# Ledger of designs, part 151: peptides against a protein of PDB entry 5D63

Target 1, 292 residues: chain A of PDB entry 5D63
Amino acid sequence: SLRRGIYHIENAGVPSAIDLKDGSSSDGTPIVGWQFTPDTINWHQLWLAEPIPNVADTFTLCNLFSGTYMDLYNGSSEAGTAVNGWQGTAFTTNPHQLWTIKKSSDGTSYKIQNYGSKTFVDLVNGDSSDGAKIAGWTGTWDEGNPHQKWYFNRMSVSSAEAQAAIARNPHIHGTYRGYILDGEYLVLPNATFTQIWKDSGLPGSKWREQIYDCDDFAIAMKAAVGKWGADSWKANGFAIFCGVMLGVNKAGDAAHAYNFTLTKDHADIVFFEPQNGGYLNDIGYDSYMAFY

## One batch from the design tools (peptide; made by RFdiffusion4, then SolubleMPNN)

Design b2_p22_3_s4 (from b2_p22_3, 13 letters changed)
Fold by OpenDDE base, seed 4:
Structure b2_p22_3_s4 (fold): chain B 292 residues (1-292), chain A 22 residues (1-22)
Amino acid sequence: as target 1 above (292 residues)
Amino acid sequence: SAFDAKVAAMEAKFLAFIESEL
């Protein structure tokens, strides 16, 4: 069962991802196959899958960048029907924008079936070229055609998953209290996280006793990430992961405020020092408070 | 106070950082 989340959707046969052309928000913008770079943001190729209540295995797919939804043109069942970005809502009743997503016969990839037409999202002819046509096409759940099989690489975590990652970390104080601010978080590659840090002006900010010290740096980083998210993505219903922690050292005679993010596999947290842009597995403090 | 301890710790950390960059 596919979980709510942000996915990079890659063809099972060729190194091509489902891409909203130019990230355009215009109705009718083609969804196409396009090359991608692993461990990067892949701006036009991220899709928020929102499960439809009481409709088994059925989702809307919102392009994170454009805020538009995957749409089968006119809901047609004809092979070769265009799949486009189109305005919509997460819980629409429009069957043109409802997609049943279940495991394929290989047990690792998924097939994406339009709820109304019962046709499948197809990388036409398995074309690996940039701009290759993606269309609705006849098929069955059982057939092994890689043109209709897709890997769903999860790029986000739920608040529960983030909470679990924090709980597994050895640098959490016994008095720890976490405050969850959102429900789903896009997890950034460190390179992107660092770039936000650089662009925020924090690298040039001077530490000053009390007036601009650790808490100011940590909060400024969180604010910078939040602003970056708001400026970068048109979809709603998710946040960008960037936490703030307050910690105390083992001796109990020093405190610090810092940031944290998640590791690539989303299983652990890594600490980020906003005063120098460093990533650390041990920042020298045990967290007694976090918000993210 | 806890706040004083925070300030002292951050000052120490900052100084250590600066020294490491010299």
Scores: peptide ipSAE 0.016, ipTM 0.436, DockQ to the pose 0.045
Fold by OpenDDE base, seed 1:
Structure b2_p22_3_s4 (fold): chain B 292 residues (1-292), chain A 22 residues (1-22)
Amino acid sequence: as target 1 above (292 residues)
Amino acid sequence: SAFDAKVAAMEAKFLAFIESEL
């Protein structure tokens, strides 16, 4: 079954993603096919899938940028019915906004069926052009039509997955204690993470004994990422991944505070030095405390 | 704001831990 998370949803037939036009929060905003750039944020193309309790394989899909939900216009079963962004809630009972998402016959892609109409999200005519129509269309679960098959590229991790990534890292102290602050985390590309760092003013900040040292830098970066998240996205129910660690060196006579994020495959962590913006697999310290 | 409250909570937890390690 599909896990709760943030997804980039890509057509199985052509290099087109499900895009909320202009990221608009207006009711009735068209959802369209649009090109995307791998390993980037793709701002209007991220969707939070929230599973509906006690309804098998059924979700709401919230656009991360607009905070609106994927909505089948009037819940119509007519082929060609518009799919739009519309205001809603994560656990709505409105069948226009409930989507059953299960694996297609190929075992890799998914099909997205409207709960009420039983029609499927369709990239009309498999059109790969920007702005191509996405609509509800008749279909079956076992059909091989790529117009109705979608790859769900997971862009987030659960707290458990983050915890597992940390546990696999060799630079964790035996006394390590981690504190999980949220349940689901959008994982940023390093380029975006670095841009947030630059925009925070930290590159121009001066290290000063006690008054502004390693812990201040690390917390400031954490705060900057949090603020970026709050300012950038209208959806709720997720955080932006940016951790803070306290570590001790091998000699046991020095401590440091630093940040960390996840690798693009979400399997490992990478350390980030907020004093210089560097990414390191080994920062020279073993973490005895983290919060994220 | 919700963000400010969360940041404050994080900072409080962090500071409490640091102080315990001193």
Scores: peptide ipSAE 0.013, ipTM 0.451, DockQ to the pose 0.114
Fold by OpenDDE base, seed 2:
Structure b2_p22_3_s4 (fold): chain B 292 residues (1-292), chain A 22 residues (1-22)
Amino acid sequence: as target 1 above (292 residues)
Amino acid sequence: SAFDAKVAAMEAKFLAFIESEL
C-alpha cells in the first residue's frame, strides 16, 4: 500500500508530472501535465498523500505549494471531467477529493481512482506538452493504458525512516540520544540545501569563541531551513529535513556541533558543516545527540 | 569543558521545549 508522504507523480508513458498550474490556490485551478527536472524541487508538482483512516487505499492529495487539494469537478463520472485544485482538508469526507490509489497491473506504477465516481486520473491522449489536460476518465484497475498509470516518486521520509537512517550510520556515539520534532520531512536536494545556507548569511559569519561558535552555526542553519519551509509552502503536516548533531571526536578531547541531511535515496545521512558549507560522509565526530 | 557545559544547558532548554504544549 502507498505510504503517507510527499510524492512527485510522474506519468508512466511520457516524461510528464502532475502539476498544479501556476501553483495557484484558487478554486478550480487546472491540474495539468508538465515537464520536470529530476533531482530538483519541482515546486508545483509535489503532493502530500494523506491516508484516510478506515478507508482502504484512499487518500487526499494536497498540493504542497498551494495548500489546495486534487478535486474531481462536481464528482462527475463523465469521461473528460476536469481535475482541479480546490480548497479542502486532509481528512475530508467530500468524495470529489478522495482518491483510491493502488498498484496497476504492472506492479510498479499506480492508478488513481476517484472514490465517488470510480473514474481514473488520466493524462488525456498521453499528451507530453506543458499544460496537457488531466481529467477523470473511464477505466479499470487491470487495464494497461499508460495514460492512467503513474509513478509515485517519494520525496519525503517519515520520522521513523529518518531515525533508521541515523541508526545505521557508523558515526554514532554509544550514548546517542535523538529527538524527533516532526512526523514527515521533505528531503531537499543538496543544491537547494546549499542555497538556503548561502542565503542565510552563514558563509560570511565570523566564528567567535563561545559567543558564536559551532552550535550557533548549526542552529542558525536549522532556523534558516525552517524559515525557508514556512515561506515556501502553504501545505501543513510536514517539515523540511535539517538536523542538528552534537558529536565527540575519537580521542574524546574535542566536541563539535554540525548539521546533517539525508542522501538522495533516503537510506543514509550525510553530514553538513555550516561553517564552510561542506558535505562529508565522515565529519570526524561521533554523534551523542541529534534533533531533527 | 566550556563546550560540554554549553551543550548540557542547550539540551536542557531543548527538552523543556519539546515537552511543552505544541
Scores: peptide ipSAE 0.018, ipTM 0.550, DockQ to the pose 0.282
Fold by OpenDDE base, seed 3:
Structure b2_p22_3_s4 (fold): chain B 292 residues (1-292), chain A 22 residues (1-22)
Amino acid sequence: as target 1 above (292 residues)
Amino acid sequence: SAFDAKVAAMEAKFLAFIESEL
C-alpha cells in the first residue's frame, strides 16, 4: 500500500509529471502534464498523499505549493473531465477529492482512481508537451495503458525512516538520544539546502567564542530551513528535514554542534557543517544528541 | 533584514529547547 508522504508523480509512458499550473491556489486551476528536472524541487509538482482512515487505499492529494487538493470537476464520470486544484481538507468526505491509489498491473507504477466516479487520472493521449491535459478517464485496474500509470517518487521520509537512517550511521555515540519534532519531512536536494544556507547569511557569519559558536551556527541553519519551509509552501502536515546534532570526538576531549540531512535514497544521513557549508560522511564527531 | 530577524527568533527558540533537554 502507498504510504503517507510527499510524492513527485511521474507518468509511466512519457517524461511528464502531474503539475498544478502556475502553482495557483485558485479553485479550478488546471492540473496538467509538465516536464520536470531530476534532483530538483519541482515546485508545482509535489503532492502530499494523506491516507483516509478506514477507507482502503484511499487518499487526498494536496499540492504542496498551493495547499489545494486534486479535484475531479463535479465528480463526473465522463471521459475527459477536468482534474483541477481546489480548496479542501486532508480528511474530506468529498468524493471529488478522494483518490484510490493502488499498484497497476506492472507492479511498479500506480493508478489513481477517483473514489466516486471510478474513473482514472489520465494523461490524455500520452501527450508529453507542457500543459498537456490531465483528466478523469474510463479504465480498469488491470489494463496496461501508460496514460493512466504513474510512478510515485517519494520525496519525503517519516520520522521513523529518519530514525532508522540515523541508527545505521557509524558516527553515533553510545549514549545517543534523539528527539523527533515532526512526523513527515520533505528531503531537500543538496543544492536547495546549500542555497538556504547561503541566504541565511551564515557564510558571512563570524565564529566567536561562546557568543556565536558551533551551536549557534547549527541552530541558525535549522531555523533558516524552517523559515524557508514556512515561506515556500502552503500545505501543512509536514516539515523540511534539517537536523541538529551534538557530538563528541573519538578522543572525548572536544564537542561540536552540526547539522545533518538525508542522502538522496533516504537510507543514510550526511553531515553538514554550517560554518563552511560542507557535506561530509564523517564530520569527526559521534553524535550523543540529535533534534530533527 | 526581516529574514535575519525571523531566523534569529527561531534560533532562540531552538536554543532554549536544546537547553531544556540537556
Scores: peptide ipSAE 0.014, ipTM 0.435, DockQ to the pose 0.117

Design b2_p22_4_s1 (from b2_p22_4, 12 letters changed)
Fold by OpenDDE base, seed 4:
Structure b2_p22_4_s1 (fold): chain B 292 residues (1-292), chain A 22 residues (1-22)
Amino acid sequence: as target 1 above (292 residues)
Amino acid sequence: SLMDLLQQLMEEGKKVLAELLA
């Protein structure tokens, strides 16, 4: 079953993703097929899937950028019915915004069925052009039509997954205590993470004994990421991953505060030094405390 | 989307710079 999370949703037949046109929050904004850049943030193409309690395999899909929801216009079962962004809530009872998402017959891609109409999200004619129509269309769960098959590329991690990634890292002290602040985290590419760091002013910040040292840099980075998240996305119910760690060196005679994020595959953590913007697999310290 | 396209262009630019600085 599909897990709660943020997904980039890509057509199984052509290199096109489900895109909210211009990222607009206006009701009725078209959802269209659009090209995407792998391994980057696709700003208008990220969707938070929220599972509906006690309704099997059924979700709302919130556009991360606009904060609006995938909506089948008038809930119509007619083939060719527009799929748009529309205001909503994560646990709505509006069947226009409820989507049953299950594996397709190929076992890798998913189909997205409107809960009410029982029609499927369809990239009309498999059109790979930017702005191609996405609509509700008749179909079955078993048919192999790639117009209605979608890969769900997960762009986020749960707090449990993040915790697991930390736990398996070799640079964790035996006295480690972790504090989870959120439930779901968008994991940024390093390039984006670095850009936030640059824009924060930290590269120009001067290290000063005690008054602005390692802990200040690390906290400032986390604050910058938090602000970036708040300023960039209108959806709620997720955070941007950026951790803070306190660590001690092997000799036990020095401590340090630093940041960390997750690797591309979300399986491991990588350390980030906010004083110089460096990424390291070994920062020379073992973490005894983290919050993220 | 437009922003996605802009991001793609930026990524392409980075590749060019990397090649020039190599």
Scores: peptide ipSAE 0.006, ipTM 0.299, DockQ to the pose 0.016
Fold by OpenDDE base, seed 1:
Structure b2_p22_4_s1 (fold): chain B 292 residues (1-292), chain A 22 residues (1-22)
Amino acid sequence: as target 1 above (292 residues)
Amino acid sequence: SLMDLLQQLMEEGKKVLAELLA
């Protein structure tokens, strides 16, 4: 079954993603096919899938940017019915905004069926052009039509997944204590992470003994990421991944505070030095504390 | 979306800049 998380949803037939037009939060905003760039944010093309309790394989899909939800217009079962962004809530009972998402017959892609109408999200005619119509369309789960098949590329991690990634890292002290602050984390590309770092002013910040040293840099970075998240996205129920670690060196005579994020495949962590913006697999310290 | 397109353009621009500075 599909896990709760943030997804980039790509058509299985053509290089087009499900896009909320202009990222608008207005009710009735068209959802369309649009090109995307791998390993980038794709601002209007990220969707938080929230599973509905006690309803098998059924979700709401919240656009991260607009905070609105995927909505089948009037819940109509007519082929060609518009799929739009519309105000809603994560656990709505409105069948216009409930989507059953299961694997297609190919075992890799998913189909997205409206809970009420039983029609499927369809990239009309498989049109790869920007702004191509996405609509509800008749179909079946076993059909091979790529117009109705979608890859769900996970762009987030759960707290458990983050915890597991940390646990796999060799630079964790035996006394390690981790503190989880949120449940789901959007994982940023390093380029975005670095840009936030640059925009924070940290590159120009002066190290000063005690008054503004390693812990201040690390906390400032986390705060900057948090603010960036709040300023960038209207959806709720997720955080932006940016961890803080305290570590001790092998000799046990020095400590350091630093940041960390997740690798592209979400399987490992990479350390980030907020004093210079560097990414390191080994920062020279073993972490005895982290919060993220 | 427009923003996504702009993002793509920005990424391409960064690549070009990096090449110029190399």
Scores: peptide ipSAE 0.006, ipTM 0.298, DockQ to the pose 0.016
Fold by OpenDDE base, seed 3:
Structure b2_p22_4_s1 (fold): chain B 292 residues (1-292), chain A 22 residues (1-22)
Amino acid sequence: as target 1 above (292 residues)
Amino acid sequence: SLMDLLQQLMEEGKKVLAELLA
């Protein structure tokens, strides 16, 4: 079954993603097919899938940027019915905004069925052009039509997954204690993470003994990421991944505070030095405390 | 989206620059 998370939803037939036009929060904003760039944010193409309790395989899909929800216009079962962004809530009972999402017949892609109408989200005619129509269309679960098959590329991790990634890392002290602050985390590309770092002013900040040293840099970076998240996205129910660690060196005679994020495959962590903006697999310290 | 397109163009520009400097 599909897990709660943030997804980039890509058509199985053509290189097109589900895009909320202009990222607009206006009711009735068209959802369209649009090209995307791998390993980037794809601002208007991220969707938070929230599972509905006690309704098998059924979700709301909230656009991360606009905070509005995928909505089948009037819940109509007519082929060609518009799919739009519309105001809503994560646990709505409105069948226009409830989507049953299950594996397609190929076992890798998903189909997205409207709960009420039983029609499927369809990239009309498999059109790969920017702005191509996405609509509700008749179909079946076992049909192989790529117009109605979608890859769900997961862009976030749960707190449990983050915890597991940390646990696999060899640079964790035996006395390690982790503190989880949120439930779901959008994982940023390094380029975006670095840009936030640059915009924070940290590259120009001067290290000063105790008054502004490693812990200040690390916390400032986390605060900058948090603010960036709040300023960038209108959806709720997730955070931006940026951890803080306290570590001790192998000799046990020096300590350091630093940041960390997740690798592209979300399986491992990578350390980030906020004093110079560097990414390292080994920062020279073993973490005895983290919060993220 | 338009913003996504702009992002793509920026990334392509970076690639071209990297190739020229390599």
Scores: peptide ipSAE 0.005, ipTM 0.292, DockQ to the pose 0.015
Fold by OpenDDE base, seed 2:
Parts: structure tokens; C-alpha cells; sequence
Structure b2_p22_4_s1 (fold): chain B 292 residues (1-292), chain A 22 residues (1-22)
């Protein structure tokens, strides 16, 4: 079963992703195939999948950038029916915006079936060009047509997954207490994380005893990421991952405040020093408190 | 999307300028 989360959705046949054209929030905005760059944000190509309670394998798909939802035009079962962005809600009963998502016959890709029409999201003719039409099309779950098969690359983690990543890190103090602030987190590439750090002004901030020291740097970074998230995305129901930790050194005679994020595979954490912008596997402290 | 590419280029340009002005 597909988990709730943010996904980059890529065609199984050609290097094309499901893209909301221009990231527009206007009703009827075309959803199209478009090229993508691995390990980048791909702003118009991120989709929040929200599972519908008591309806097996069925979701709404909210575009992260626009805040609008994947919508089969008029819910028509005709092959070639447009798939567009349209205003909606996460738990709508509108069958035009309900999508059953299950594994294809190959066991790795997914098919996306409209709940009402029973047609499938189709990259028309497998066209790899930017702006290629995506439409509802007749099909079956067991058909091997790559035009209707999609890889769901998870770009977010749940709070539980983040908690698990922290728990397996060797630099956690025995007295550790973690505080979870949100339920789902978009995980940023380090390049984006670093750019937010640079734009915050922290690289030019002066360390001053007590008045602006390690805790101020760490909190300022957290605040900068939070603001970046609010300013960048129109969808709700998720946060941007950026943690704050308090740690103690091995000798027990020094403490430090710092940040952390998740590795690319989401399995581990990496420490971030907001005073110099460095990423470290070992920051020299064991964390006794974190919030994220 | 096209905007995705433009935004990436703008971010890269901003980074280069910041480094030059540092």
C-alpha cells in the first residue's frame, strides 16, 4: 500500500515526470509530462498523496506548489480526457479527484486509476517532450503499457520515520528526549538547505557570548527553513525538515546547539553546524534533546 | 517545468554573485 507522503512521479517508460504546467493554481491548468533534474526540488512536480479513510488504496493528489488537486475533467471515461489541476480538498468525495493507486504487474511501478471513471493516468503516446499530454485512458491493472506505469519516488518522511532515523544514530545521549512538531516532512537536498542558510544572513552573523551564541544560530536556521517553506509552497499538511539538537560532549563539560537534516536515502541523519554551514557525521556531541 | 529550470538557474546565479561579493 502506498504511504501518505510527497512524491515525485516519474513515467516508467521515458524520463518524464508529472508536472503541473507553470505551477498555476488556476482551475483547468494542464497536467503534463516534463523533464526533471535528479536530486533537485523540481518545484512543479511534487504531489502530496493523502489516503482516503475507509477507501482502499485511494488518494487525493495535491500539487505541492499550487495547492490544487489532480482532476479528471468532468470525470469522463473517454480515452483522452484531460487531467488538470483544480481546486479541492484533501478528503473530497468528488470522484473526479479520487485516484486508486496500486502496484502494476511489474511489482515496482504504480498505476493511477480514477476512482469514478476507472480509466488510468496515461502519458499519451509515451511522449517524452516537455508539455506532453497526460490524460485518462482505458486500461487494465495487469496491462504492461508503460504509458500508464509510474514510479513514485518518496520525497518526504513521516515523523515516525524521522524518529527512527534519529534513534539509530550513534551520537544520541542516553537521556535523549525528542519532540515531534509535525507529521510529514519534505526533505531538502543539501544544496537547497545550504542556500536557505546563506539567504538567512547567518554566514555573516557574529558569535557573541550568551547574547548570540550556538542556540541562537540553531534556532535562526530553523526559523529560516520554516519561513522558506511558508513562502514557497501553497499546499498544507506538511513541513520542511530541519531539526534542532542540544548535545553534550564526551567529557560532559561542554554543551552545543546545532541543526540536523536527513540523508538522501532518508535512513540516517546528518548534523549541520549553522555557525559555518558544515555537514558532519560526527559533530563531537551526543544529543540529549531535539525538536523537529 | 520551464519555471523549474529558470529558478534553478536564478539560484545558481545568486550563489555565484554572493561568492563574488564576499
Amino acid sequence: as target 1 above (292 residues)
Amino acid sequence: SLMDLLQQLMEEGKKVLAELLA
Scores: peptide ipSAE 0.009, ipTM 0.301, DockQ to the pose 0.019

Design b2_p22_4_s2 (from b2_p22_4, 11 letters changed)
Fold by OpenDDE base, seed 4:
Structure b2_p22_4_s2 (fold): chain B 292 residues (1-292), chain A 22 residues (1-22)
Amino acid sequence: as target 1 above (292 residues)
Amino acid sequence: SMMELMEALMAEGREVLERLLA
């Protein structure tokens, strides 16, 4: 079963992703195939899948950038019906915006079926060009047609997954207390994380004894990421991953405040020093407190 | 509130840091 989360949705046949054209929030904005760059944000190509309670394998798909939802035009079952962005809500009853998502016959990719029409999201003719039409099309769950098969690349972690990643890290103090602030987190590439750091002004900030020291830097970074998230995305129901930790060194005679994020595979955490923008696997401290 | 919780956590952290750096 597909988990709640943010996904980059890629065609199984060609290197094309499901893209909301120009990230526009206008009703009726075309959803199209578009090229993508691996290990980047792909701004218009991220979709929050929200599972519908008590409806098996059924989701709404909210475009992260626009805050609009994947919508089958008029809910029509006709092959070639446009799939567009449209205003909606996460738990809508509108069958135009309800999608049953299950594994395809190959066991790796998914098919996306409109709940009402029973047609499938189709990259028409498998066209790999930017702006290629995505439409509802007739099909079956067991067909091998790559036009209707999609890889769901998960770009987020749940709070539980983040907690598990922290728990696996060897630099956690025995007195550790973690505080979860959100339920789902978009995990940023380090390059984006660093850019937020740069844009925050922190690189030019001076360390000053107590008045602007490690805790101020760490909190400022988290605040910057939070603001970046709010300014960048129109969808709700998720956060941007950026943690704050307090740690003590092995000798027990020094403490530090710092940030952390998740590795690319989401399995581990990496420490981030907001005073210099460095990423470290070992920051020299064991965390006794974190919030994220 | 969440804000109150954050303030409390920050205060606790500061106290710990001060103790360890003293």
Scores: peptide ipSAE 0.027, ipTM 0.533, DockQ to the pose 0.500
Fold by OpenDDE base, seed 3:
Structure b2_p22_4_s2 (fold): chain B 292 residues (1-292), chain A 22 residues (1-22)
Amino acid sequence: as target 1 above (292 residues)
Amino acid sequence: SMMELMEALMAEGREVLERLLA
């Protein structure tokens, strides 16, 4: 079963992703096929899948950028019906915005069926061009047509997954206490994380004994990421991953505050030094406290 | 072991260690 999360949704046949045109929040904005760049944000191509309680394998799909929802125009079952962005809510009862998402016959990709019309999200003619039409189209769950098969590349982690990644890291102290602040986290590419760091002013900030030292840098970075998230995305129900840790060195005679994020595969954490913008697998400290 | 001792000391002296933040 598909988990709640943020997904980049890619066609199984061609290198095209489901894109909300121009990221517009206007009702009726076309959802189209568009090229994407791996390991980047792909701003208009991220979708929060929210599972509907008590309705098996059924979700709303909220565009992260616009805060609008994937919507089958008039809920029509006619082949070629437009799929658009439209205002909505995560737990709507509007069948135009309810999507049953299950594995295709190949066991890797998914098909996206409108709950009401029972038609499927289709990249029309498998067109790989930017702006290609995405529409509702007749189909079956067992059909192998790649026009209606989609890879769901998960771009977020749950708090539990983050916790598990931390627990696997060898640089965690035996007295470690973690505090979870949110439920779902968009994991940023390092390039984006670094850009936020640069824009925060931290690269030019001067370390000063106690008045602006390691904890101030680490908290400032987290605040900058939080603000970036709020300013960048209109969707709700998720956070941007940026952790703060307190750690002690192996000798037990020095402590440090620093940040951390997740690796690309979301399996591990990587430490981030906000005083110099460096990423490290070993920052020289074992964490006894974190919040994220 | 020395490691066990260090861990125990660190656990009990956490407030002291936090004052060593740089």
Scores: peptide ipSAE 0.037, ipTM 0.505, DockQ to the pose 0.071
Fold by OpenDDE base, seed 5:
Structure b2_p22_4_s2 (fold): chain B 292 residues (1-292), chain A 22 residues (1-22)
Amino acid sequence: as target 1 above (292 residues)
Amino acid sequence: SMMELMEALMAEGREVLERLLA
């Protein structure tokens, strides 16, 4: 079953993603096919899938940027019915905004069926052009039509997945205690993470004994990421991943505060030094405390 | 309890380490 999370949804036939046009929050904004750039944010193409309790394999899809939801216009079962962004809630009962998402016959891609109409999200004619129509269309679960098959590239991690990644890292102290602050985290590309660091002013900040030292740098970075998240996205129910760690060196005579994020495959953590913007697999400390 | 004692000892250890932050 598809897990709760933020997804980049890519067509199985052509290099096109499900895009909310201009990221607009207006009711009736077209959802279209659009090109994407790997390892970037793809601002208008991120969707939070929220599972509906007690309804198998059924979700709402909230556009991360606009905060609006994928909506089949009037819930019509007619082929070619528009799929748009529309105001809604994560746990709505409106069948226009409820989507059953299950694996296709190929075992890798998914199909997206409207709960009410039983039609499928379709990239019309497999058109790879920017702005290509996405519509509800007749189909079956076992049909191999790539116009209705979608890869769900997960862009987020659950708190449990983050915890597991930390637990696998060799630079965790035996006395480690982690504190989870949120349930789901958008994982940023390093380039974006670095840009937030640059924009925060931290590169120009001066280390000063006690008054502005390692803990201040690490907390300032986390605050900058939090603010960036709040300013960038209209959807709720997720956070931006940026951890803070306290660690001790091997000799046990020095401690440090630093940040960490997740690797591209979400399986491991990488340490980030907010005093110089460096990414390291080994920062020279073993963590005894983290919050994220 | 032993568990409570262990938690207290761990907390004290963390506090000492935090004073060494640079």
Scores: peptide ipSAE 0.038, ipTM 0.510, DockQ to the pose 0.096
Fold by OpenDDE base, seed 2:
Structure b2_p22_4_s2 (fold): chain B 292 residues (1-292), chain A 22 residues (1-22)
Amino acid sequence: as target 1 above (292 residues)
Amino acid sequence: SMMELMEALMAEGREVLERLLA
């Protein structure tokens, strides 16, 4: 079954993703096929899938940027019915905004069926052009039509997954204590993470004994990421991943505060030094505390 | 020692965070 999370949803037939046109929050904004750039944020193409309690394999899909929801216009079962962004709530009972998402017959891609109409989200004619129509269309779970098959590329991690990634890292002190602050985290590409760091002013900040040292740098970075998240996205129910760690060196005669994020595959953490913007697999310290 | 200091700071930090998140 599909897990709760933020997804980039890509067509199985052509290099096109499900895109909310212009990221607009207006009711009736077209959802369209659009090109994407791998390993980037793809701002208008991220969707929070929220599972509906007690309804098997059924979700709402909230556009991360606009905060609006994928909506089948009038819930019509007619082939070619528009799929749009529309205001809603995560746990709505409106069948226009409820989507059953299950594996296709190929076992890798998913199909997205409207709960009410039983039609499927379809990239009309498999058109790979920017702005191509996405509509409800008749179909079956078993057919192999790539117009109705979608890859769900997970762009977020749960707090449990983040915790597991930390736990398997070799640079964790025996006295380690972690504190989880949120439930779901969008994981940023390093390029975006670095840009936030640059925009924060930290590259020009001067290290000063006690008054502005390692802990100040690390917390300032986390604050910058938090603000960036709040300013960038209209959807709720997730955070931006940026951790803070406190660590001690092997000799036990020095301590440090630093940041960390997740690797591209979300399986491991990578350390980030906010004093110089460097990413390291080994920062020279073993963490005894983290919060994220 | 530094280790002892870090343990003390960790304990203090843990207590603070627990209060903030409670």
Scores: peptide ipSAE 0.008, ipTM 0.452, DockQ to the pose 0.101

